# Peptides against a protein of PDB entry 3T6J: the designs that were tried, part 187

Target 1, 375 residues: chain A of PDB entry 3T6J
Amino acid sequence: PIVESYIGFIESYRDPFGSRGEFEGFVAVVNKAMSAKFERLVASAEQLLKELPWPPTFEKDKFLTPDFTSLDVLTFAGSGIPAGINIPNYDDLRQTEGFKNVSLGNVLAVAYATQREKLTFLEEDDKDLYILWKGPSFDVQVGLHELLGHGSGKLFVQDEKGAFNFDQETVINPETGEQIQSWYRSGETWDSKFSTIASSYEECRAESVGLYLCLHPQVLEIFGFEGADAEDVIYVNWLNMVRAGLLALEFYTPEAFNWRQAHMQARFVILRVLLEAGEGLVTITPTTGSDGRPDARVRLDRSKIRSVGKPALERFLRRLQVLKSTGDVAGGRALYEGYATVTDAPPECFLTLRDTVLLRKESRKLIVQPNTRLE
Target 2, 372 residues: chain A of PDB entry 3T6J as posed
Amino acid sequence: PIVESYIGFIESYRDPFGSRGEFEGFVAVVNKAMSAKFERLVASAEQLLKELPWPPTFEKDKFLTPDFTSLDVLTFAGSGIPAGINIPNYDDLRQTEGFKNVSLGNVLAVAYREKLTFLEEDDKDLYILWKGPSFDVQVGLHALLGHGSGKLFVQDEKGAFNFDQETVINPETGEQIQSWYRSGETWDSKFSTIASSYEECRAESVGLYLCLHPQVLEIFGFEGADAEDVIYVNWLNMVRAGLLALEFYTPEAFNWRQAHMQARFVILRVLLEAGEGLVTITPTTGSDGRPDARVRLDRSKIRSVGKPALERFLRRLQVLKSTGDVAGGRALYEGYATVTDAPPECFLTLRDTVLLRKESRKLIVQPNTRLE

## One batch from the design tools (peptide; made by RFdiffusion4, then SolubleMPNN)

Design b2_p20_2_s3 (from b2_p20_2, 10 letters changed)
Fold by OpenDDE base, seed 1:
Order: structure tokens, then sequence, then C-alpha cells
Structure b2_p20_2_s3 (fold): chain B 375 residues (1-375), chain A 20 residues (1-20)
């Protein structure tokens, strides 16, 4: 088997300022079949980058072909096991030196082993579809999230000599219609500048890229989905995201007004964006469970994903990227924290929903080190 | 990094760690 590993101070999610890495390491075996799909995605990456909702001037000047591999993890040392990885975590290095993507396939498989009777917050008519396509849809999401999410976008920089990596006279901010008014100065990084929101903001951007691009027929084709299957994968991917946004409330601490998990915060933000889109796209309905206690149902109107969801996500995603590119911390924080705010305001009453989420939370699963053998 | 859809299943410590 082909073995991959990495080790070091890699992820900074446990640093409130998003700067200091946690020591992490893994040993994994390559899943060749799934890796082949990701390789096809890589082959299409340069083209797919053009489908993102920002001008080429906000994209990397030069495409750097990354590696992308699906891995079955044998051992993982850290505070948690990710589903996907994009390294390095430095935007400047990603843009100048390249990057590596991995999907931890067997981690995803464990996450998908949810019993139908224990599946919360979905309509009964969605449960079977969700169970069937959750895995495949998440493979798509991971690929897009890592490769085209984290692997996309340009930071506008003025170097130590005063030179810009963009044409100040011709580059236009698509949100304002004006010339670029802000950028990163020498020594400034994404993490250093956006600090407390940097990690979650970037995850939100990456997740949004996944949802946005999963609508592209070429993406589904790469993963081997056509016709009704492709549409079901899209639906379940979006459904999973809005459900995740509700589940995310578990990781919000009302007393401290903070989030304890960057990805879940990101997913909540996306839920808020899609709820704001209105028109019946997403509906969260409080209900009463069979046990007589509070419950809830999330409904996503499949027919409105492209007509309502995509435009809303497009606008939001473009704003995320523009604010990131221009180093507009004030604007970025205002946007992101606005959507990340959890209140009990109607109609959603998210703090009340949080109580429901906590009441319905599943017991924590323990991940046990796997074993391998030759057949 | 991408966290699993169900952190409770993947991250027993309640703070799922997902890489970019």
Amino acid sequence: as target 1 above (375 residues)
Amino acid sequence: DLAAPIPSDIYPDGTPYVTR
C-alpha cells in the first residue's frame, strides 16, 4: 500500500487568535479509487476556478497544480480527526509554492454510520435519501472545499518595496464598483489580520465554494453522478449543510458569546445566509418529538436551490472573497459576525433551538484505531 | 481543513478539529 503521513504544528483552530498551531500527526493509506476522482477534480481545477463568483483579478495569477489524495487513516494524533486537509495553512505559501489536499475517507465513513431512527432534524421523507447520499455528497463537498475553497482566491499585497501585486488603476472592487482601497501590507497575513474570525471565516468561504460549485455538472460528472443521482447528491449536500447549521448551535456558548468550533460556526453562518434568502428555500420548524419533548425539522426546497439558494450564496461568497482579498477586516468582521450572531429573535429563535439541539444531541462516538491485513 | 458533518461522531472532545 501507499503510505502517507504528516506531523507538526499544523492547525490553529484551538488558538483564539488563529495563529499558533496544534501539534498533529497521522499515518494513512492511500485509497486509490477515491484518489482517482480527486485527481480528475485537480485536472479540472483551473477551469472550475473560473466559475467562482469573483473577477479573475481576485483569483491567483498563476494556477499551481496541487496534489489531492484520499486517505484511510490508520492513526491520528491530535485533538480531533478532520475529514479533509489543505496544507500549508499560509495563504502566501499556497499562492506562491502550492498546496496539498487530502480527504480522510474512512473518517467520513465513520461519521456516516448514523442509524435512521437516530437521525435528527430531518423530515421522514428525506431520511432515506439523506442516508443514501450523505457519504457521496460529502466526498464532493470535501473535494471542492479543500481544492477550490482553500485553494482559491488572491490576497492583494503591497510588498516591502511598495510594489503591488495588482494594478491599482484597473482592478475594480465588484462590490463597490470602485478601485481597490485596501490591501495587505508587508508582514500582514490572513490570520494575523483577521485574527479571531480568520479560521471560521475561511472555513465558511470554503464550505460556500463547495455548495456553490457542486451545482456545476462537470463536478458531479467527475465524481460519477449523472441524472437523478446528481440532483440527489446536490440536494443532500445542501440539506446536510443546512442541517449542520442547526447542529452547530451545540458549539455556541451563549454566556461567552463565542463559538467553540470554527467549521460549525461557518455552517451556522451559511444557514443564516440561506434563511435570509427566504422564499421558502429553508424552513426550520419546531416540533414535538415522540417522547413529548421539543424537536425540530429542517426542510430544504429542492426546487429553489438554483433559483434562490445559488444567487444568495453567490453574493455572499463574493463578498467573503472581496473582503478577504482587500484585507478589509472591518467589513469582513461586520459581515461574518453579523451572520454568526446567535439570538432568540423570531422567527428562528436560535437560542431556543439550541436547547432543542442540546436535548437531541447524540452520544459521542469513540474512534478506535483501525487495523489492516493482507487478503 | 474540513470537519465531519457530525462532530459528535468524529470529535469526542466536542471540539472538532478540521484542517483547511
Scores: peptide ipSAE 0.028, ipTM 0.694, DockQ to the pose 0.211; fails the geometry check
Fold by OpenDDE base, seed 3:
Structure b2_p20_2_s3 (fold): chain B 375 residues (1-375), chain A 20 residues (1-20)
Amino acid sequence: as target 1 above (375 residues)
Amino acid sequence: DLAAPIPSDIYPDGTPYVTR
């Protein structure tokens, strides 16, 4: 078998300033069958990058073909096990040297263990579909998130010699219509500039890329979905995201006005964006559970994903990228923290919904790591 | 990195997942 491993100070999610890495490591085995799908995605990556909602001037100048494999993790040492990984975590290196993507397939496989009776916050008529397609939709989302999310976008940089990696005279900021007015200086990084919001902001961008590009027929074809199945995968992927945005409230601490998990904060932000789009795309309805206690239902109108959801996400995602590219911390913080703010304002009453989420929360789960042998 | 959904979402049945 092909064994993959890494070890070191890699992820900075535990650092409030997003700078210091947590020591982690894993040992995994390559899943050849699943890796084949991701290799097909890699083969289409250069073309799919052009579908992202920003000008080519805001995308990497040169496409660097990354590695992408599906891994079955045997041992993972760290504070948490991700579903996917994109490394290195340095944007400059990603742009100049390339990167590696992995999907932790057996972590994703947990999705297939979903029991209908335990599934919270979904309409009854969505539960079976959700259970059926959650796993497959995860494969799509993780692949897009890692490869085309984290693997996309350009940082505008002025190097130590004063040279720019973009044409100051011709590149136009699509949000302002003006020339580029800010960039990363020598020694400045994404994490150093955006600090407290850097990790969550980047995860939000990557998740948004996943939702946006999963609408592309070629993507679904790569993963083996067509016709009604493809549409169901799209629906479940989007449904899962809006549901996750609600579940995310568990990781918000009202007393400290902070988030404890970067990805969940990101998912909440996306939920807010899609709620803002209106037109009945997403609806969260407080209900009463069978136990007589508060409950809630998330509804996603399938027919409005492309007509309402996609344009809203497009505008939001473009703005995320432009602000990231230009190193506009003030603008980025204003945008992101605005959507990440949790209040009890109607109609959503998110703080009240948080109580419902906490009420429906299950006990902490554990992942039991396996052994393996060659026979 | 992409973190998996929260444990309650990943393990809705309340049982720890065992991979093989």
Scores: peptide ipSAE 0.018, ipTM 0.612, DockQ to the pose 0.091
Fold by OpenDDE base, seed 5:
Structure b2_p20_2_s3 (fold): chain B 375 residues (1-375), chain A 20 residues (1-20)
Amino acid sequence: as target 1 above (375 residues)
Amino acid sequence: DLAAPIPSDIYPDGTPYVTR
């Protein structure tokens, strides 16, 4: 078997300032069968990058073909195990040297263990569909998230010699219609500038890329879905995201007005964006469970994903990228923290919903290393 | 310091599970 590993101070999700890496490591075996799907995605990556909602001037100048493999994890040391990884976590290196993507396949396989009776916050009519397509939709989302999410976008930089990596005279900010007015200077990085919101902001961008691009028929075809199946995968992927946004409230601390998990904060932000789109796209309804205690239901209108959801996500995603590219921390923080704000204001009453989420959460389980054997 | 561990992305409720 092909063995892959890494170890060191890698992920900065545990740093409030998004800079210091947590010591992490894994040992894994390559899953060749699953890697084939991601290889097909890589083969289409250059074309798919053009589908993202920003001008080519805000995308990397030269496409560098990344590696993408599916890994079965034998051991993982860290505070948590992700579904996928994109490394290195340095935007400057990603831009100039490239990157590697991995999907943690046997972690993804856990998705198939979801039981209908334990599935919270969904309409009954959606539960079976959700269970059926949760796994496949996650494969799509993880692939897009890592490869075309984290792997996309350009940072505007002025180097130590004063040279720019963009044409100051011709590049136009699509949001303002003006020339570029801010950029990263020598020594400035994504993490150093955006600090407390850097990790969550980037995860939000990557998740948004996944939702946006999963609407493209070519993406679904790469993963082997066509016709009604493709539409169901899209629906479940979007439904999972809005549900995740609700579940995210567990990781908000009202007393401190802060988030304790970057990915969950990102998912809440996306939920807020899609709620803001209105027109009945997303509805969260407080209910009463069979036990007589508070419950809730999330509903996503499938027929409005493309007509309402896509345009809303497009605008939001473009804003995220433009603010990131230009190093506009003030604008980026205002945008992101605005959507990340949790209050009890109607109609959503998110703080009340948080109580419901906490009430309905399951006991924490453990991710345990698998055994290996020869068959 | 962040109070919560990093959950699996597969389970959006923040609960980690046994791998298969």
Scores: peptide ipSAE 0.025, ipTM 0.614, DockQ to the pose 0.113
Fold by OpenDDE base, seed 2:
Structure b2_p20_2_s3 (fold): chain B 375 residues (1-375), chain A 20 residues (1-20)
Amino acid sequence: as target 1 above (375 residues)
Amino acid sequence: DLAAPIPSDIYPDGTPYVTR
């Protein structure tokens, strides 16, 4: 067996300013079979990066081939266990030195262990499909999220010598049609500039990349899905995201107007983007449960994912990247916080929905650390 | 009461965190 581990101050999600890392670590065993799929994804990464909705000038100049492995976690020390990891958490290093990706396979498996009768906020017709494909779809999402989400995009930088890593005369901002007017100066980082929204913003970008690229047939083929199975994986991936956006309300504190989980905030933002797209793509319907208490149902129109969802996500994702690349904190904050606001305004009435989400909250799942044996 | 799990890159079940 191949053993991997990491330890140190790595993730900064618990820092309000996104700068100070929490001390964490894990020991894991490589899952060779699943790792092979991620290796195929890596082999296609350079080509898939070109499918992202920004000009090549906003993408890394040179692709640096990363490692990507699927791991079964034996032990994890920290506040929480992720499903995927992309390191280092420094965009400048990702651009110049490369990065490494891991999927924590058995963590994903635990997350999928939901009984049908306890599955909330889905239509009955979607439950079996959701249960069947949640795992496989999330494998796809994790791979894309880590490799092509966190692993994509360029930061425009002026170094300490005054040199730019882009041509100021020829590079055009696709949103404004103008030359680049802002960038990162020497010593400025993604986290230092975007501060309180940096973590959630980046997670939102990465999740959006996953949804966007999972529509690509080559991606599904890499993971072994074709035909109807591929379409079901796509549908469940998108359905899971919009459901997660609703569930995210659990992690919002109205009294403080803040979020307590960066990924869930990101997923709520994506839900808002897809709701804004309209045309019946996403519908959240308040209902009454069998117990006579409030409930809700999320519906996603499968037939509108490509026609309505993809274009909406494309525009949003491009804006996220452009604002990130140019270090436009004001624009980025305005965009992101706009979608991250939670009010009780109709038609969604998100604060009311939050009460429903809290009422229907499932018991917290616990991961019991496994043991190993030789066969 | 939600125990605040550590947010890392992807949490499929919405692991909460506590800011300090």
Scores: peptide ipSAE 0.027, ipTM 0.657, DockQ to the pose 0.116; fails the geometry check

Design b2_p20_2_s4 (from b2_p20_2, 11 letters changed)
Fold by OpenDDE base, seed 1:
Structure b2_p20_2_s4 (fold): chain B 375 residues (1-375), chain A 20 residues (1-20)
Amino acid sequence: as target 1 above (375 residues)
Amino acid sequence: ELNEPIPSDIYPDGTPYVTR
């Protein structure tokens, strides 16, 4: 088998300032079958990048073909095992040298083991679809998230010599209609400028890219889904995201007004965006469980994903990218933290929902090191 | 306060996360 590994101080999620990396390493074997799907995605990446909701001037000048591989992890050393990875975590290197994407396939497989009776916060009618398509939808989401999420977008930079990597006279900010008024100076990075929100903001952008592009027929075709199956995969992917936004409340600390997990904060933000879209797209309803204690149900109207959800996400995603590209920390923070606020204000009453989420929390699974054999 | 990573096994339903 083909063996891949990496090691080092890689992810900075645990650093409040997004700067210091945590030591991490893995050894994995290549899953050839799943890797083939990601290779097809890579082959279409340049075209799919054009489908993202920002002008070409806000996209990389030249697409650098990345590696993308599905891996079955044998050993993972770290505080957490991700489902997907995009490296390096330096935007300048991503833009100039390229990047590598991996999907940790057997980590995703853990998600397949869902007991219907234990599945929280979904309507009964959605549970079977969710169980059936959760895995496939994750594959789609991870692929898009890594390759076209983290792998997309341009940072406007003025180098040490004063030269710009964009035409100041012709590039227009699509949000303002004006010329570009801010950029990254020499030595400034995404993490250094956006600091406390950098990780979560970027994850939110990447997740949003996944949701947005999973609506594209070519994407579903690449993953082998057509017709009703494709629509179900889309539905479950979006449903999973809004559910995740609710689950995310576990990782909010009200007393400190802090989020403890970047990805979950990102998912909560997306939930807020989709709730703001209104029109019955997303509904969270407090209920009473069979045990007589508080519960909740998340409902996503399938018929409104494209008509209501997509436009809302498009606007939001474009705004995320524009603010990122221009290094507009003030605007970016205002936008992101605005959606990341957790209050008990009606109608959602998120702090109350948080209590429900905590009440319905179940024990974690234990992931143990696998063994291998020749067959 | 340090952020807490979420392993794929944090939820019984196997809720995963992806990293950049």
Scores: peptide ipSAE 0.069, ipTM 0.682, DockQ to the pose 0.271; fails the geometry check
Fold by OpenDDE base, seed 4:
Structure b2_p20_2_s4 (fold): chain B 375 residues (1-375), chain A 20 residues (1-20)
Amino acid sequence: as target 1 above (375 residues)
Amino acid sequence: ELNEPIPSDIYPDGTPYVTR
């Protein structure tokens, strides 16, 4: 078997300032079959990057072919077990040296194990479809999230010698129509500038890339989905995201006005974006469960994903990227925190919904790390 | 950077990755 491992101070999610990495490590075996799908995605990456809703000037100057491997984890030492990883975590290195992507396949498999009777917040008509396609759709999402999410975009930088990595005279901000007016100075990084919102903001960007690009027929084809299956995978991927946005409320602490999980905050933001799009795209309906206690249902109108959802996400995603590229912390914070705010304002009444989410909280899964054997 | 499955399945009472 092909064995991969990494170890060190890598992820900084637990650092309030995003600077200090938590020590972690894993040992995994390459899943060749699933890796082949991701290799096909890599082969299309350069073209797919062009589908992202920002000008090439906001994308990496040179496409660097990344590695992408699906891994079955044998052991993982850390505070949490991810589904996917993109490293290194430094944007400058990603731009100049490249990056590696991994999908932790057997971790995803664990996440896919859901009993229908325990599945919360979905319409009954969606439950079977959701159960069927949750796994495959999440494979697509993780692949896009890592490769084309975290692996996309350019930071505008002025180096220590005063040189810019972009043409100040010709590069135009697509949001303002003006020349670039802000950038990262020498020594400034994504984390140092965006600080408290950096992790969640970046996860939101990556998740948004996944949703946006999963609509591309080529992406689904790469993963082996065509026709009705492809449409179902798309639907379930989007449905999973909006459901996750509701579930995210579990990780909000009203008393402290803070979020406890970067990815879930990101997913809540996406939910807010899609709710704002209106036109019946997403509906959250409070209900009463069979036990007579509060419940809720999330509905996503499949027919409006492309017509309503995609344009909304496109605009939002472009704004995320432009603000990131230009180091516009004020604008970025205003945008992101606006969508990340949780109140009890109608019509959604998110704080009330949070009570429902907590009431319907799912049991924790126990993950057992396996051994291997020769057959 | 990493992506996690819906943490509520694994970390129902919180997460090791606190938002900054």
Scores: peptide ipSAE 0.041, ipTM 0.691, DockQ to the pose 0.124; fails the geometry check
Fold by OpenDDE base, seed 3:
Structure b2_p20_2_s4 (fold): chain B 375 residues (1-375), chain A 20 residues (1-20)
Amino acid sequence: as target 1 above (375 residues)
Amino acid sequence: ELNEPIPSDIYPDGTPYVTR
């Protein structure tokens, strides 16, 4: 078998300022069979990047073909086991040297198992569909999130010699219609500049890329879905995201006005964006559970994903990228923190919903690390 | 010694998250 591993100070999610890495390591075995769909995605990556909602001037100058491998984890040392990884985490290196993507296949396989009776916050009519397609839809999301999410976009940089990696005279900011007015100076990084919002902001961008591009028929085809199945995968992927946005409230600390998990904050932001889109796309309804205690239901109108959801997400995603590319911290913070704010304002009453989420919280699950052998 | 079981990632339902 092909064995892959990495070790070191890699992820900075646990640093409030997004700077200090947590020491992490894993040993895994390549799953060749499960890597095939990701390889096909890589083969289409250059073309799919053009589908993202920003000008080519805001995308990487040269496409660097990354590796994408499905891994079965044997051992993992860290605070948590991700479903997917994109490394290195330095944007400058991603732009100039390339990157690698991995999907932790056996971790996903465990996560795919869902007990219907334990599935919270979904309409009964959606539960079976959700259970059926959660796994496949998440495969799509992970692939897009890593390869085309984290693997997309350009940072505008002025190097130590004063040279720009973009044409100042011709590149136009699509949001303002003006020339580029801000960029990263020598020594400035995404994390150093955006600091407290950097990790969550980037995860939000990557998740948004996943939702946005999963609507593309070529993507679903790559993963082997067509017709009604493809539509169901799309629906469940979006449904999972809006549900996750509600679940995310568990990781908000009202007393400190802060989030404790970058990915969950990101998912909440996406939920807010899609709620803002209105028109009945997403509805969160407080209910009473069978136990007589507070509950809630999330409903996503699948017929409005393309007509309402996609345009809203497109605009939002473009803004995220433009602000990231230009190093506009003030604008980025204003945008992101605006959507990340949790209040009890109607109609959503998110703080009240948070109480419901906490009430319905399940016990934390444990993943037991496996062994492998030759037969 | 056996590795300590790792808590499931941040989804309450056991779904793992994605990292960069």
Scores: peptide ipSAE 0.086, ipTM 0.667, DockQ to the pose 0.588; fails the geometry check
Fold by OpenDDE base, seed 5:
Structure b2_p20_2_s4 (fold): chain B 375 residues (1-375), chain A 20 residues (1-20)
Amino acid sequence: as target 1 above (375 residues)
Amino acid sequence: ELNEPIPSDIYPDGTPYVTR
């Protein structure tokens, strides 16, 4: 088997300022079959990047073909095991040297193991479809998230010599219609500038890229889905995201007005964006469970994903990228924290929903190191 | 950067990389 590993101070999610890395490491075996799908995605990456909702001037000047591999984890040393990884965690290096993507396939498999009777917050009619397609849709989402999410976008930089990596006279901000007014100075990084929101903001951008691009037929074809299957995968992917946004409330601390988990905050933000789109796209309905206690249902109208959801996500995703590219911390923070605000205001009453989410949380699953054998 | 599955499904009492 082909073995891959990494070790070091890598991820900074535990640092409130998003700068200091946590020590972690893994040993994994390459899953050749799933890796082949990601290789096909990589082969289409340059073309798919053009489908993202920002001008080419806000995308990387040169496409650098990344490596993408699906891995089955044998051991992971750290506070937790991710589903996917994009490295290095330096935007400047990603732009100049490239990056590597991995999907931790057997970690995803654990997440897929949900019993129908314990599946929360979905309409009864959606449960079977959700169970059937959650795995495949997650593969699509993770692939897009890592490769075209984290792997996309340009940072505008002025180097130590005063030179810009963009044409100040011709590059136009698509949101304002004006020339670029801000950028990263020498020594400034994404994390140093955006600080407390950097990790969650970037995860939100990556997740949004996944939702947006999964609507493209070519993406679904790469993963082997066509016709009705493709539509179901799209639906379940979006449904999973809006459900995740509700589940995210578990990781909000009302007393401190802060989020404890970057990815879940990101997913809540996306939920808020899609709720704001209105027109019946997403509906969260408080209900009563069979036990007589509070429950809730998330409904996504699949017929409105393209007509309502996509345009809303397009506008939001473009704003995320523009603010990131220009290093506009004030604008970025205002936008992101606005959507990340959790109140009990009607009609959603998110703080009340949080109580319901906590009430309905499932027992913790344990990930145990596997054994290997020769056959 | 890493992507985690839905933490509440796996880690209902908490997740890795919790910020303080």
Scores: peptide ipSAE 0.025, ipTM 0.661, DockQ to the pose 0.111

